# Ledger of designs, part 19: peptides against a protein of PDB entry 3ZOQ

Target 1, 223 residues: chain A of PDB entry 3ZOQ
Amino acid sequence: QLLQDSWWNQLKEEFEKPYYQELREMLKREYAEQTIYPDSRDIFNALHYTSYDDVKVVILGQDPYHGPGQAQGLSFSVKPGVKQPPSLKNIFLELQQDIGCSIPNHGSLVSWAKQGVLLLNTVLTVRRGQANSHKGKGWERLTDRIIDVLSERERPVIFILWGRHAQMKKERIDTSKHFIIESTHPSPFSARNGFFGSRPFSRANAYLEKMGEAPIDWCIKDL

## One batch from the design tools (peptide; aimed at target 1 P86)

Design b2_p14_5_s1 (made by RFdiffusion4, then SolubleMPNN; from b2_p14_5, 12 letters changed)
Fold by OpenDDE base, seed 3:
Formats: sequence, structure tokens, C-alpha cells
Structure b2_p14_5_s1 (fold): chain B 223 residues (1-223), chain A 14 residues (1-14)
Amino acid sequence: as target 1 above (223 residues)
Amino acid sequence: EEEAEIEEENRRAL
């Protein structure tokens, strides 16, 4: 099966729907004819690293980085050895100011994912050098369903929504059960308008503690 | 607006 059991039980019906079959056929053509990121085996890495039941925090991104070797199927994350993109650098700056973590020498957020931070892009593939090229092709329907099944979950989730794109998903989140942390996007174009000083990491951990759950170790070790 | 900004940021990150 495509996903591990906990996510498969939630999403298996989506993969049989016409929209996803059309998306799949499109992707087959794209991967054959174009350079597409991430590697096809990495598309669902966010769901591979963080099971449905283990999700504590969700961080929404737009779509994967479109440069060689960057995307690894996790929002904002880049593979080790890849230069940190500006938004990611700002994320680490806020992390430093918020809870005192050192700036890591790499950009991989896998350690967050393994702790229950679902690093989900709303669109899960992109053409090389063409940001947002797979927008509106069907991924949003699947990722909306991911948000929906998490919203329907009884055990609370913390949604971190940076910027307008992510915040558009707020209507899908049952705030009677779940917590939302909102700010401007970490992009250099918007970070100084509210992202810096928003302290999403300590705030998320405060909610986790309130729920009697283990906090996230947000600090990332060097490789 | 924000999408274009993110796109430009990602472009420069290449």
C-alpha cells in the first residue's frame, strides 16, 4: 500500500477517486517528460515520518522547492548539504530568539517530523525551476482531506499557519478541539511584519504541555 | 501576492 496503516485508513478512499487518478496520470507524464521534485518516492515523506495518530503539530507550506536536490517531501525542509533557503533561515532565526536553539548547519527538519510535526505542503510536487507549476492539479483536494481528517480527530492538534495561503485553511479546522498559531510568512518579504517575535515554537510547546503531551524538541543538531 | 513573493524567494534560492 502507498501509505503506512494509520494514514492509509484515513485516506485510502481518496486514492480511488477520479481526481486522484487524474492527478496520478498527470504526474506519470510529468515525471517522464520533465524534471519533477521531489523524487517520486519522497512525495509522501511527511506522512511517512509522522503517522496520523502521532501528529502533534502541523506546519503548512505551499509547494516544494524547485531546485536540484532541495525538496525532500517536507514543507520548508531541505536535504542535508543544501543551502538553507531564506524562509528557512528566518525560521531558524525565530527559533533562536524564541527558545534559544542554535542555528543548525543544515536545513533538514526530519527531526521535527519524527516527533510528530507534520510538515505538509498543500501541493506535493513541482517542476524544476517553475514554482507552483502543479497548483490546481488535484493535490489540494488530497491535502484538504488530510487537514479534514486531522480536524475530525478527537486528540487535539496544533496548526501553525504562516502567511495567507496557509491561513486560508483555517476554515477547515475545528477550533473547539484544535489550536491555531498564526503569523505572517517567514519569507523575507513578510517576516518583519509579524513572523519575527511570533514565538510559534514556545507557544506550540505550551499547548502541548497543557494537553499533557511531551513537548517538541525543536532544536536541531548539526550533522 | 504572497505566492508571488514565495516564488521569488524560492527562485533566488536556486
Scores: peptide ipSAE 0.048, ipTM 0.767, DockQ to the pose 0.120
OpenDDE base, seeds 1, 2, 4, 5: peptide ipSAE 0.046, 0.043, 0.046, 0.046; ipTM 0.761, 0.759, 0.764, 0.760

Design b2_p14_5_s2 (made by RFdiffusion4, then SolubleMPNN; from b2_p14_5, 9 letters changed)
Fold by OpenDDE base, seed 5:
Structure b2_p14_5_s2 (fold): chain B 223 residues (1-223), chain A 14 residues (1-14)
Amino acid sequence: as target 1 above (223 residues)
Amino acid sequence: DEEAEILEENLRSL
């Protein structure tokens, strides 16, 4: 996939490194021999929708949904017409409680991405029915670099880190420049232990306003 | 293990 110039300038050196070439060759085999999600054209959707310069907020996920038609290259997001996964339902519940948004009739977070919310998974592909099947194959090195170049950016970023996996990335974030919003994961297994009531959406907008930036319209319209 | 819990959630969401 051809990246936007702003991301290409930040990441071009990574794509020339052996680890990424090995990852790419692995992915070619995987997509040829297995059912892999998301569609190969959608792998970098997070970077396509949100340029490097336009990033206001980062929401980190683990890896894509591994069911048919679910993943669309954005963390937590599902294509329209797909049943909302439990974590996403909880995200919308918190959104409603936090800032009064209605629960949308779909699970697409594209409207967030278009406003500068980078919906980044740490691993960008998965085998059908095999969660984390592409863990440790090279994606983490690339996505760590994405976090690094954002951390190095002078213009502040808000990192929303739900759960331990995302929070492990804190060491890569310069907290002298950037803001971190942390809670437990929106998963049904952890949401009641701190995600609910964490109010990440209003908190993010409060930081944006302090920086003199336009807030995110977090409310998602029905389709 | 939260990662394992997320895995279980994902498996159940199929």
Scores: peptide ipSAE 0.136, ipTM 0.810, DockQ to the pose 0.120
OpenDDE base, seeds 1, 2, 3, 4: peptide ipSAE 0.105, 0.101, 0.118, 0.129; ipTM 0.799, 0.797, 0.800, 0.809

Design b2_p14_5_s3 (made by RFdiffusion4, then SolubleMPNN; from b2_p14_5, 11 letters changed)
Fold by OpenDDE base, seed 3:
Structure b2_p14_5_s3 (fold): chain B 223 residues (1-223), chain A 14 residues (1-14)
Amino acid sequence: as target 1 above (223 residues)
Amino acid sequence: DEEAEIEEENERSK
């Protein structure tokens, strides 16, 4: 199967729909004719690392990093050895100020994913050097469905929505069951307007504790 | 627009 059982059960119907088949055919052409990120095997890494039932927190991103070796199928995350992008640096700065974590010497957020933090981009592929090049090609419909099935889940989820793009998804989230943490985006263009000092990590853990869930160990060890 | 800002950052940082 393309996905592990828990996500497959939630999404299998989407993969049979015309829009996804068209997306798949488009991607086949793109990967053949262009350099596309992430590696095709890594497109669904967010779902691979974090099962449907194990999702505790969702962090929404826009689309993958479009530089060589950067994207690893997780929002905001970069492969070890890759320079931390500005937004990620700001995320780590807030993490340090919020709960005292040291700044890691790499940018991989896999440890978060393994703990139930779904690091989901709304668009899951990109052309090299062309940010947002696969916007509007069908990914948003699939990722909207991912949000929907999580919203429909009885077990509560925490959605961390940085910036207006992510916050547009609020309408899909049942706030009677789920909790939303909102701030400006960690981008250098917006971080000082509300992201810094928003303390999303401690707030998320506080909600998890209220729900009787284990908190996330947000601190990332050096490699 | 924040979305535009994010896109601009992505263009520069990615």
Scores: peptide ipSAE 0.052, ipTM 0.780, DockQ to the pose 0.121
OpenDDE base, seeds 1, 2, 4, 5: peptide ipSAE 0.050, 0.048, 0.048, 0.044; ipTM 0.780, 0.769, 0.771, 0.757

Design b2_p14_5_s4 (made by RFdiffusion4, then SolubleMPNN; from b2_p14_5, 11 letters changed)
Fold by OpenDDE base, seed 5:
Structure b2_p14_5_s4 (fold): chain B 223 residues (1-223), chain A 14 residues (1-14)
Amino acid sequence: as target 1 above (223 residues)
Amino acid sequence: EEEEEIELENLRSL
């Protein structure tokens, strides 16, 4: 997998480090011996759809969905034809209440990614049926670097941090340059404790407009 | 705690 030049320039040094070489070798074994999600060609989809320079918004997730056909290399997103997971359903409910979008008949967030929404998981692979099975294997160091290079960027970024896991990354973000939107996680276990009513979509667009940038069209068309 | 909740949600959604 080759990254876009903009991301390659930011991350090329990481790929030469021992931790990433070890991660890569681990992944080669995992994909050969186990069912791993997403497809190996989709691991870096978040970076493929959204260049370093085009990032307007970052939405952090934990790790990919671990069921068949679900993960597509974008946080919270599922491939068309896949039943929407509960957290994603709640995201669309908040989207509807926040800015009036209809609930789409699919769960693909590719349209957001193409507009500059970096849908980044902190861990980019998972074993089938084993949530967080690739936690602590090296992905977090790479994705921390992704956050760092965005934080160092002069052009402001909006970070949407749902839940404690994502919010732990706040210390890496220069809040003198960048804007943070925080709430509880969209999971059914936490959504009613602050996610619902947090209006992250309108708040993000309001900030983009203040910066003189085009807002995100958050509404997703049916397929 | 939240990570556990997310894991439980993921398991339930499958």
Scores: peptide ipSAE 0.055, ipTM 0.762, DockQ to the pose 0.120
OpenDDE base, seeds 1, 2, 3, 4: peptide ipSAE 0.050, 0.040, 0.045, 0.047; ipTM 0.756, 0.743, 0.755, 0.757

Design b2_p14_6 (made by RFdiffusion4)
Pose (drawn by RFdiffusion4):
Structure b2_p14_6 (pose): chain A 223 residues (1-223), chain P 14 residues (1-14)
Amino acid sequence: as target 1 above (223 residues)
Amino acid sequence: YTELLEAASEDGAV
């Protein structure tokens, strides 16, 4: 068993399939022979921090950060102590305009994950310095199933889909139950074309309040 | 444009 019960009860059949076994064998070799991010112990951190039952909001990313000291097994977050990349800086600028939070002295979003924000990348590993290097190796098949089981959940889930790749996943989401907040990506190329001013954080909290759920405290505290 | 390409490199494919 690789995950806590709430998730294992939804995903155990996927981990038994040939494609996962092939992916696992490739990763055992690559972690021993080269530099793979995030650290192997951290691959499933988004699901460890945010159980299936506790998921309130899902923020989909693509692949992990590919530099030393960055990836934590969470979409968009970085380990404390490293420089915040441009897209993450833009996420904090939008958070400041929307909610009013000060800009933090680190980029870790673990606080969000502990409050029910599933920071799910669609690909869970990457070779150092080589973006999208683990594309098509089997992670998409698993993360599509993670999206499927969340879409099947009775209690509604709020999906935040930034950019074109994340928005492609709308086909897998049952919008008769679930909420979608979508905009352009926070990358500097696209942030001023819709992401800025979109107010995704207060909009997510409004959906939660309508359902009688506690809102997320989005502000990140300095370390 | 060069500064944007550098920022894109730092983001990777997140």

Design b2_p14_6_s1 (made by RFdiffusion4, then SolubleMPNN; from b2_p14_6, 5 letters changed)
Fold by OpenDDE base, seed 5:
Structure b2_p14_6_s1 (fold): chain B 223 residues (1-223), chain A 14 residues (1-14)
Amino acid sequence: as target 1 above (223 residues)
Amino acid sequence: MKELEEALAEDGAV
């Protein structure tokens, strides 16, 4: 079962829209003619691991890592055996400082996804070595719809918005119903300007506890 | 989702 039934019910109409058909045709060409990340089977991993109903937390990324073997279809996540990218290293540093977790020996965030952390990029594909190469091709409309349907959900969601790109999505979120955690991006270029010390993990869990929900076990075990 | 993955597979793209 590739599509969680709950996501299909929310998104099925999008897949019939012209913009998505155009995106699909573009992606067919891109995957045929170029090296595209992630693997086509991994494009929707965020939705595969976290059903619509199970979403507790959303962490928005921009687009996938564009290096070989890196992208896992989850924002900020990398496949086991892949060197942790700088932003991910900083995420783990903040995790350690925030709630005392050890830094894992891998970069897979699948354990978060399985607990209801939707690790969504706004653009779900990228050309090898070409960051943002698939920007403005239709993904943003689909991922905006994902944000919209979550915003419309009665059960509250926690949105973690790192950096300006993610924060631009705040206008789509009903802040009367949902919680937002904002800081600068975990990138080395911005992390010291507000990401470090932002304590997004403990803050997210505090909201979950307030709602009577189980907190996320953010600590990642070594493989 | 599945449709896209299937379409990409059918075209031999991945």
Scores: peptide ipSAE 0.085, ipTM 0.753, DockQ to the pose 0.024
OpenDDE base, seeds 1, 2, 3, 4: peptide ipSAE 0.122, 0.140, 0.073, 0.032; ipTM 0.761, 0.764, 0.751, 0.686; seeds 1, 2, 3, 4 fail the geometry check

Design b2_p14_6_s2 (made by RFdiffusion4, then SolubleMPNN; from b2_p14_6, 7 letters changed)
Fold by OpenDDE base, seed 1:
Structure b2_p14_6_s2 (fold): chain B 223 residues (1-223), chain A 14 residues (1-14)
Amino acid sequence: as target 1 above (223 residues)
Amino acid sequence: MEELKKQLEEDGAV
């Protein structure tokens, strides 16, 4: 099986569908003929680090970083040793202002993923230097299903939706059970229009506490 | 400004 048991039980039917088989064949060609990010072994890292049952928070991204060594299969996250992209820098600035965390010396969000923060991109692969090059190839159907099965889950989830692209997924979320935190995107082009001061981290933890769950330790230690 | 923001989000300016 492709995924750990909890996700496999939720998604196994998708992997048998024609759209995913076509996507897989496309990806085989792409990885063979071009430079594709992330590494093929890292495509499903978000699901590997955070089981279906362990999801507490979802943070949606669009597609992976398209530069060398950046993407590691987690939305907004970069591998250690990689310069923090502008949006990630702004995420850490908001984190500092929201709950007092220090700015980490790296950009890896793996510690969030291990605590139940599903760092999901809607598109899970990209060609080098070509943003959205794998848009509309089938990933969105799979990631929509991921959102759907989380929405159907009895245990509540917190969805953090930065920017319009992520907010378009709100219609798939049962807001009678689940909580939504919305703001503008952390991008330098939008952060000053609502992302800064939105305090998504403290708000998420406040919801977790109301649910009787352990809060996320959002502070990231230096490496 | 709004159009630029939309375009940047669509272009994967993350």
Scores: peptide ipSAE 0.082, ipTM 0.774, DockQ to the pose 0.217
OpenDDE base, seeds 2, 3, 4, 5: peptide ipSAE 0.028, 0.021, 0.019, 0.027; ipTM 0.606, 0.678, 0.466, 0.656

Design b2_p14_6_s3 (made by RFdiffusion4, then SolubleMPNN; from b2_p14_6, 6 letters changed)
Fold by OpenDDE base, seed 5:
Structure b2_p14_6_s3 (fold): chain B 223 residues (1-223), chain A 14 residues (1-14)
Amino acid sequence: as target 1 above (223 residues)
Amino acid sequence: MKELEEQLKEDGAV
């Protein structure tokens, strides 16, 4: 069934382009021959959970987690029952320090996605154990278009850009309309250099409130 | 394989 959602109207032309057809053919081979994450049904979970019109906040990631059962099709998110990756642990530590949320007993960010937090990776698939293995295969062109159509939207968006890779997308964002929250990446290698204390959650909510929008309930309940 | 192709087509319909 053609999902006639607000994203389809924005992206339908991309899916007909040669680069995306080539990407699809590549993915067919990859999923047939290799262990690829996330599950093929979960690739577009970010778009499934958060419609184009409902996007309030964007959090950009690079590519999916490459370990078994981890990737959920949402940036930084892991399936329930999966050990929280180091970056996600640091996200929750900052969340606790920023707005007082408890550390959840799981790593699923689906509750954020359902509230209008687009948890988008720039590359949407990865080979098992091979970080960035699908870099430069066509995903970046699609995800750049996702950023572009959000930037073109009249209703403002908050972009949370952790680390240099995400921050390179700032050139595609109309900063006259949209709000940017930048810091170092939540990775253990960079978190102490500016991610901790950056307070992205309270800053995002303060901006939403200023716009007359409902804030995000960032606190995640235990499963 | 057919299921994956259908899934990718469905996913590409978002």
Scores: peptide ipSAE 0.032, ipTM 0.670, DockQ to the pose 0.025
OpenDDE base, seeds 1, 2, 3, 4: peptide ipSAE 0.036, 0.027, 0.034, 0.028; ipTM 0.719, 0.701, 0.737, 0.694; seeds 1, 2, 3 fail the geometry check

Design b2_p14_6_s4 (made by RFdiffusion4, then SolubleMPNN; from b2_p14_6, 5 letters changed)
Fold by OpenDDE base, seed 1:
Structure b2_p14_6_s4 (fold): chain B 223 residues (1-223), chain A 14 residues (1-14)
Amino acid sequence: as target 1 above (223 residues)
Amino acid sequence: MEELLKALAEDGAV
């Protein structure tokens, strides 16, 4: 897929590596033989909506939603008209409690992506009904490189790391330069253990203001 | 219990 010039400059070498060629061939087979999410055109939506230079905040997810019509190529985000998944509902509850935003009538986080919030999953595809089915197939190597090149960027980034899986990426982040916001995952199984009340949205904006950057408008309008 | 909740949270990270 064609990436924005800024991402292409950072990632072009990865796309020529054997692991990515193998991943690509695997994906061609998977999309031909299975129902794979998101749509193949949406795989890199996180990079399409948020250029390398425009990244202000990173929110890491694991892998895409595996139900029909859900995955939008953005972590935690669902297409308009799709029922909000439990974790996303909790994200909006925290958003309301943190900064007073109303809960939107949809689950699209595209407005965040357009403002410089990189909504990155560590694995960018999934087979229908089979969570983590594309784990260990090469995506993690590419997404690790995305984290690395952001960590190497001179302009600071804010990393929001919900849960252990995302927090394992902390070792790749230069914490002398970049800011990290950590809490438990927004999942119903963990949200009450530290996600609720963690105030990631106001904290992210406080760091952006400290850096002299425009804050994120986290409030999502109804459609 | 905490470890179980953490494991379930990761599985729910869909």
Scores: peptide ipSAE 0.029, ipTM 0.689, DockQ to the pose 0.221
OpenDDE base, seeds 2, 3, 4, 5: peptide ipSAE 0.021, 0.021, 0.021, 0.026; ipTM 0.656, 0.660, 0.664, 0.684; seeds 2, 4 fail the geometry check

Design b2_p14_7 (made by RFdiffusion4)
Pose (drawn by RFdiffusion4):
Structure b2_p14_7 (pose): chain A 223 residues (1-223), chain P 14 residues (1-14)
Amino acid sequence: as target 1 above (223 residues)
Amino acid sequence: VEEEMADLDDSFAE
């Protein structure tokens, strides 16, 4: 068993399938022969921090950060102590305008995960310095199933879909129950074309309050 | 250089 019960009860059948076994064998070799991010112990951190039952909001990313000391097994977040990349800086600028939070002295979003924000990348590993190097190796098949089981959940889930790739997942989400907040990506190329001013954080909290759920405290505290 | 390349990649993410 690789995940806590709430998730294992939804996903155990996927981990038994040939595609996962092939992916696992490729990763055992690659972690031994080269530099793979995130650290192997951290691959499933988004699901460890945020159980299936506790998921309030899902923020979809693509692949992990490919530099040393960055990826934590969470979308968009970085380990404390490393420089915040441009897109993450833009996320904090929008958070400041929307909610009013000060800009933090680190980029870790673990606080969000602990409050029910699933920081799910669609691809869970990457070779150092080589973006999208683990594309098509089997992770998409698993993360599509993660999205499927969340879409099947009775209690509604708020999906935040930034950019084109994340918005492609709308087809897998049952919008008769679930909420979608979508905009352009926070990358500097696209942040001033819709992401800025979109107010995703207060909008997510409004959906939660309508459902009688506690809102997320989005502000990140300095370390 | 590695950090600059990573920032460049991130600047055009979708």

Design b2_p14_7_s1 (made by RFdiffusion4, then SolubleMPNN; from b2_p14_7, 9 letters changed)
Fold by OpenDDE base, seed 3:
Structure b2_p14_7_s1 (fold): chain B 223 residues (1-223), chain A 14 residues (1-14)
Amino acid sequence: as target 1 above (223 residues)
Amino acid sequence: AEEEALEEYDSRLD
């Protein structure tokens, strides 16, 4: 069993489908012949840290960071000791302006994941130095199913959709049950066009409170 | 496109 019971019950059928078997065989070759990120045991970390039933918030990314030691299987997150990428720096700047959190001395978002923030990339692997190298290889079908089963869940979810890539998934989300927070991407190329000042963290917590759920402690402690 | 901009951005992370 690849996943904890909560996610396995939702996704087990996908892993038996031809597309995923083909993806798996491709990945076996890739990991054998190339440097692939994240570590193969970390591919599903987002689902490991945040069970299906515990998901409160979803933050969609595109694909993993492609530099050494960066990716840890969580969107936008980097392992401790790794320099914060520009988009992540902007996320922390918005976090500080939104709710007053200090900027942490590391880039790990594991504390968010443990609280029910699903940090999901649409593509879960990448070749070293080659952004989007595993785009269109089958991951999108699995991650679409992840979005679908969350959309079908009765208990509401908050989807934070930064940028057009993430916003393309909006059509899969039942907005009669779930809430969407949209802005431009935190990338330096787009952050000043709407991401800064969007206050996604306080807005997410406001919705959680309306739902009678505990808010997320978005502030990250130094290591 | 924002996606293209992201691709260019991500390629600069190395």
Scores: peptide ipSAE 0.035, ipTM 0.694, DockQ to the pose 0.109
OpenDDE base, seeds 1, 2, 4, 5: peptide ipSAE 0.034, 0.034, 0.032, 0.032; ipTM 0.714, 0.703, 0.688, 0.674

Design b2_p14_7_s2 (made by RFdiffusion4, then SolubleMPNN; from b2_p14_7, 8 letters changed)
Fold by OpenDDE base, seed 3:
Structure b2_p14_7_s2 (fold): chain B 223 residues (1-223), chain A 14 residues (1-14)
Amino acid sequence: as target 1 above (223 residues)
Amino acid sequence: AEEAEAEAVDSRAV
């Protein structure tokens, strides 16, 4: 099956729907005719690293990085050896100021994913050099369903919503059960307008502790 | 828009 059992039980019906079959056929053409990121095997890495039951925190991104070797199928994350993008650099600056973590020598957020941080983009593929090129092709319907099934879950989730794009998903989140951390986006164009000093990492851990959950070790070791 | 701003900034890293 396409996903591990916990996510498959939540999402299997989506993969049978016409919109997803149309998306799949589009993606087959795109991967054959264009350079598409991430690698097709990595599209669902966010769901592979973080099971439905293990989700503690969600961080929403827009779409994958569109440069060679960057995208890992995780929002904001880049493969080891890849230069950290500006938004990711600002994430690490805030991490350092918030909880004292050193800035890692790489940009991989896999260690967060393995601890229950779902690093979800709303669009899961992109053409090389063409940001947002797969917007409106069907991914948003699937990723909306991912948000919905998490919102419906009894065990609470923390949603970190950086910027207006992510914040538009707030209407899908049952705030009677789930907690939302909102700020401006980590982008250099917006980070100084509220992202810096927002302390999302310590705030997330404070809520996890209040819920009787183990906190996230947000500090990333060098490779 | 913050989306367009974020997208443009991250695209410069490519």
Scores: peptide ipSAE 0.036, ipTM 0.702, DockQ to the pose 0.115
OpenDDE base, seeds 1, 2, 4, 5: peptide ipSAE 0.035, 0.034, 0.034, 0.034; ipTM 0.701, 0.703, 0.693, 0.704

Design b2_p14_7_s3 (made by RFdiffusion4, then SolubleMPNN; from b2_p14_7, 10 letters changed)
Fold by OpenDDE base, seed 4:
Structure b2_p14_7_s3 (fold): chain B 223 residues (1-223), chain A 14 residues (1-14)
Amino acid sequence: as target 1 above (223 residues)
Amino acid sequence: DEEKKEEEYDSRLD
């Protein structure tokens, strides 16, 4: 099956729906005729690293990085050896100021994912050099369902929503049992308008502690 | 759109 059991149980019905079949056929053509990121095997890495039951925190992104070797199927994350994009650099700057972590020498956020941080883009593929090229093709319906099933989960989730695009999803989140951390986007164009100083990492851990859960070790070791 | 602006900014650095 496409996903591990915990996610498959939540999402299996989506994969049988016409919209996803159309998306799948589109993707087959795209991957055959164009350079598409991430690698097709990495599309669902966020769900592979973080099971449905293990999700503690969700960080929403828009769509994958569209440069060679960058995207690894995790929002904001880049493969080791890849230059850190500006937004990711700002994330690490806030991480340093928030909880004192050193800035890592790479941009992989896999260690977060393995701890229960679902690094989910709303759109999971992109054409090389063409940002948002796969917007409106069906991914948003699937990722909306991912948000929905997490919102329906009894065990609380923390949603970190950076920027307007991510914040549009808050209407799908049951705030009676889940927590939302909102700020401006880490982009250089918006980070100084609220992202810096927002302290999302310590705030997330504070919620986890109140819930009786282990906090996230947000600090990333050098490779 | 802040994310679009990010993508535009990243594209400038490529």
Scores: peptide ipSAE 0.066, ipTM 0.783, DockQ to the pose 0.119
OpenDDE base, seeds 1, 2, 3, 5: peptide ipSAE 0.060, 0.056, 0.061, 0.062; ipTM 0.776, 0.775, 0.780, 0.775; seed 3 fails the geometry check

Design b2_p14_7_s4 (made by RFdiffusion4, then SolubleMPNN; from b2_p14_7, 10 letters changed)
Fold by OpenDDE base, seed 1:
Formats: structure tokens, sequence, C-alpha cells
Structure b2_p14_7_s4 (fold): chain B 223 residues (1-223), chain A 14 residues (1-14)
């Protein structure tokens, strides 16, 4: 099966639907004829690293980085050895100011994913050098379902929604059960308008502690 | 949008 059991049980019906079959066929052509990111084996890394039951926090992104070697199937994350994109640098600056973490020498957020931080993009693939090139091709329907099944889960989730695009998903989240942390996007064009000083990491951990759950160790070790 | 701004930065890294 495509996914580990906990996610497969939640999403298996989606993969049988025509929209996803069409998406899959499109992707087969794209990967054969174009340079597509991330690697096809990494498309579902967010779900591979963080099981449905283990999700504590969700951080939504738009679509993968479209430069060579950058995307690794996790929102905002870049492979080790890749220069940190500006938004990611700002994330680490806020992390440092919020809870005192050192800025790591790499941009991989895998350590967050392994602790239950679902690093989900709404669109999971992109053509090289063409941002949003796979927008509206079917990914959004699947990722909406991911949000839905998390919203329906009894155990609460914390959603971190940076920027307007992510915040559009609030309507899908049962705020009677789940917590939402909102601010402007970490992009250099918006970070000073509210992202800096928003302290999403300490706030997320405060909610986790209130729920009786272990907090996230947000600090990232150097490689 | 903020995301569009991020995309612009990514394009500059190519």
Amino acid sequence: as target 1 above (223 residues)
Amino acid sequence: SEEAAEEEYDSRLD
C-alpha cells in the first residue's frame, strides 16, 4: 500500500477516486517528461514521518520548493546541504527569539516531523522553476481530506497557519476541539507584519502541555 | 500574497 496503516485507513478511499487516478496519470507523465520536485519517492514524506495517530501539530505550506535538491516532501523543509530559503531563515529566527534555540546549520525539519509535526503542503509536487505549476490538479482535494480527517479525530490537534493561504483552511477545522495558531507568513515580505514575535513554538507547546501531551523539542541539532 | 513572495525568492535561488 502507498501509506502506512494509520493514514491508509483514513485516506484509502481517496486514492480510488477518479480525481486521484487522473492526478496520478498526470504525475507519471510529468515525472517522465519534466523535472518534478520532490523526488517521486518523497512526495508523501510528511505522512511517512508522522502517522495519523501521532500528529500533534500541523504546519501548512503551499507547494514544494522548485529548485534543484531543495524539496524533501515536508513543508518549509530543505534537504541537508541546501541553502536555507529566506522564509525558513525567518522561521529559525523566530524559533530563536521564541524559545532560545540556536539557528541550525541546515534546513531539515525532519526532527519535527518525527515528533508529530505534520509538515504538509497543500500541493505536493511542482515543476522545476515553475511555482504553483501543479496547482489545481487534484492535490488540494487530497490534502483537504487530510485536514478533514484530522479535524474529525477525537484527540486534539494544533494547526499553525502562517499567511492567508493557510488560514483559508480554518473553515475545515473544528475549533471546538482543535487549536489554531495564526500569524502572517514567514516570508521576508510579510514576517515583520506579525510573524516575528508571534511565538508559535512556545504557544504550541503550551497547548500540548494543557492537553497532557509531551511538548515538541523544536530545537534542531546541527549535522 | 505572502506565498507568492516566497515563490519569488525560490526563483532567485535557481
Scores: peptide ipSAE 0.056, ipTM 0.762, DockQ to the pose 0.117
OpenDDE base, seeds 2, 3, 4, 5: peptide ipSAE 0.052, 0.051, 0.051, 0.047; ipTM 0.758, 0.759, 0.763, 0.759

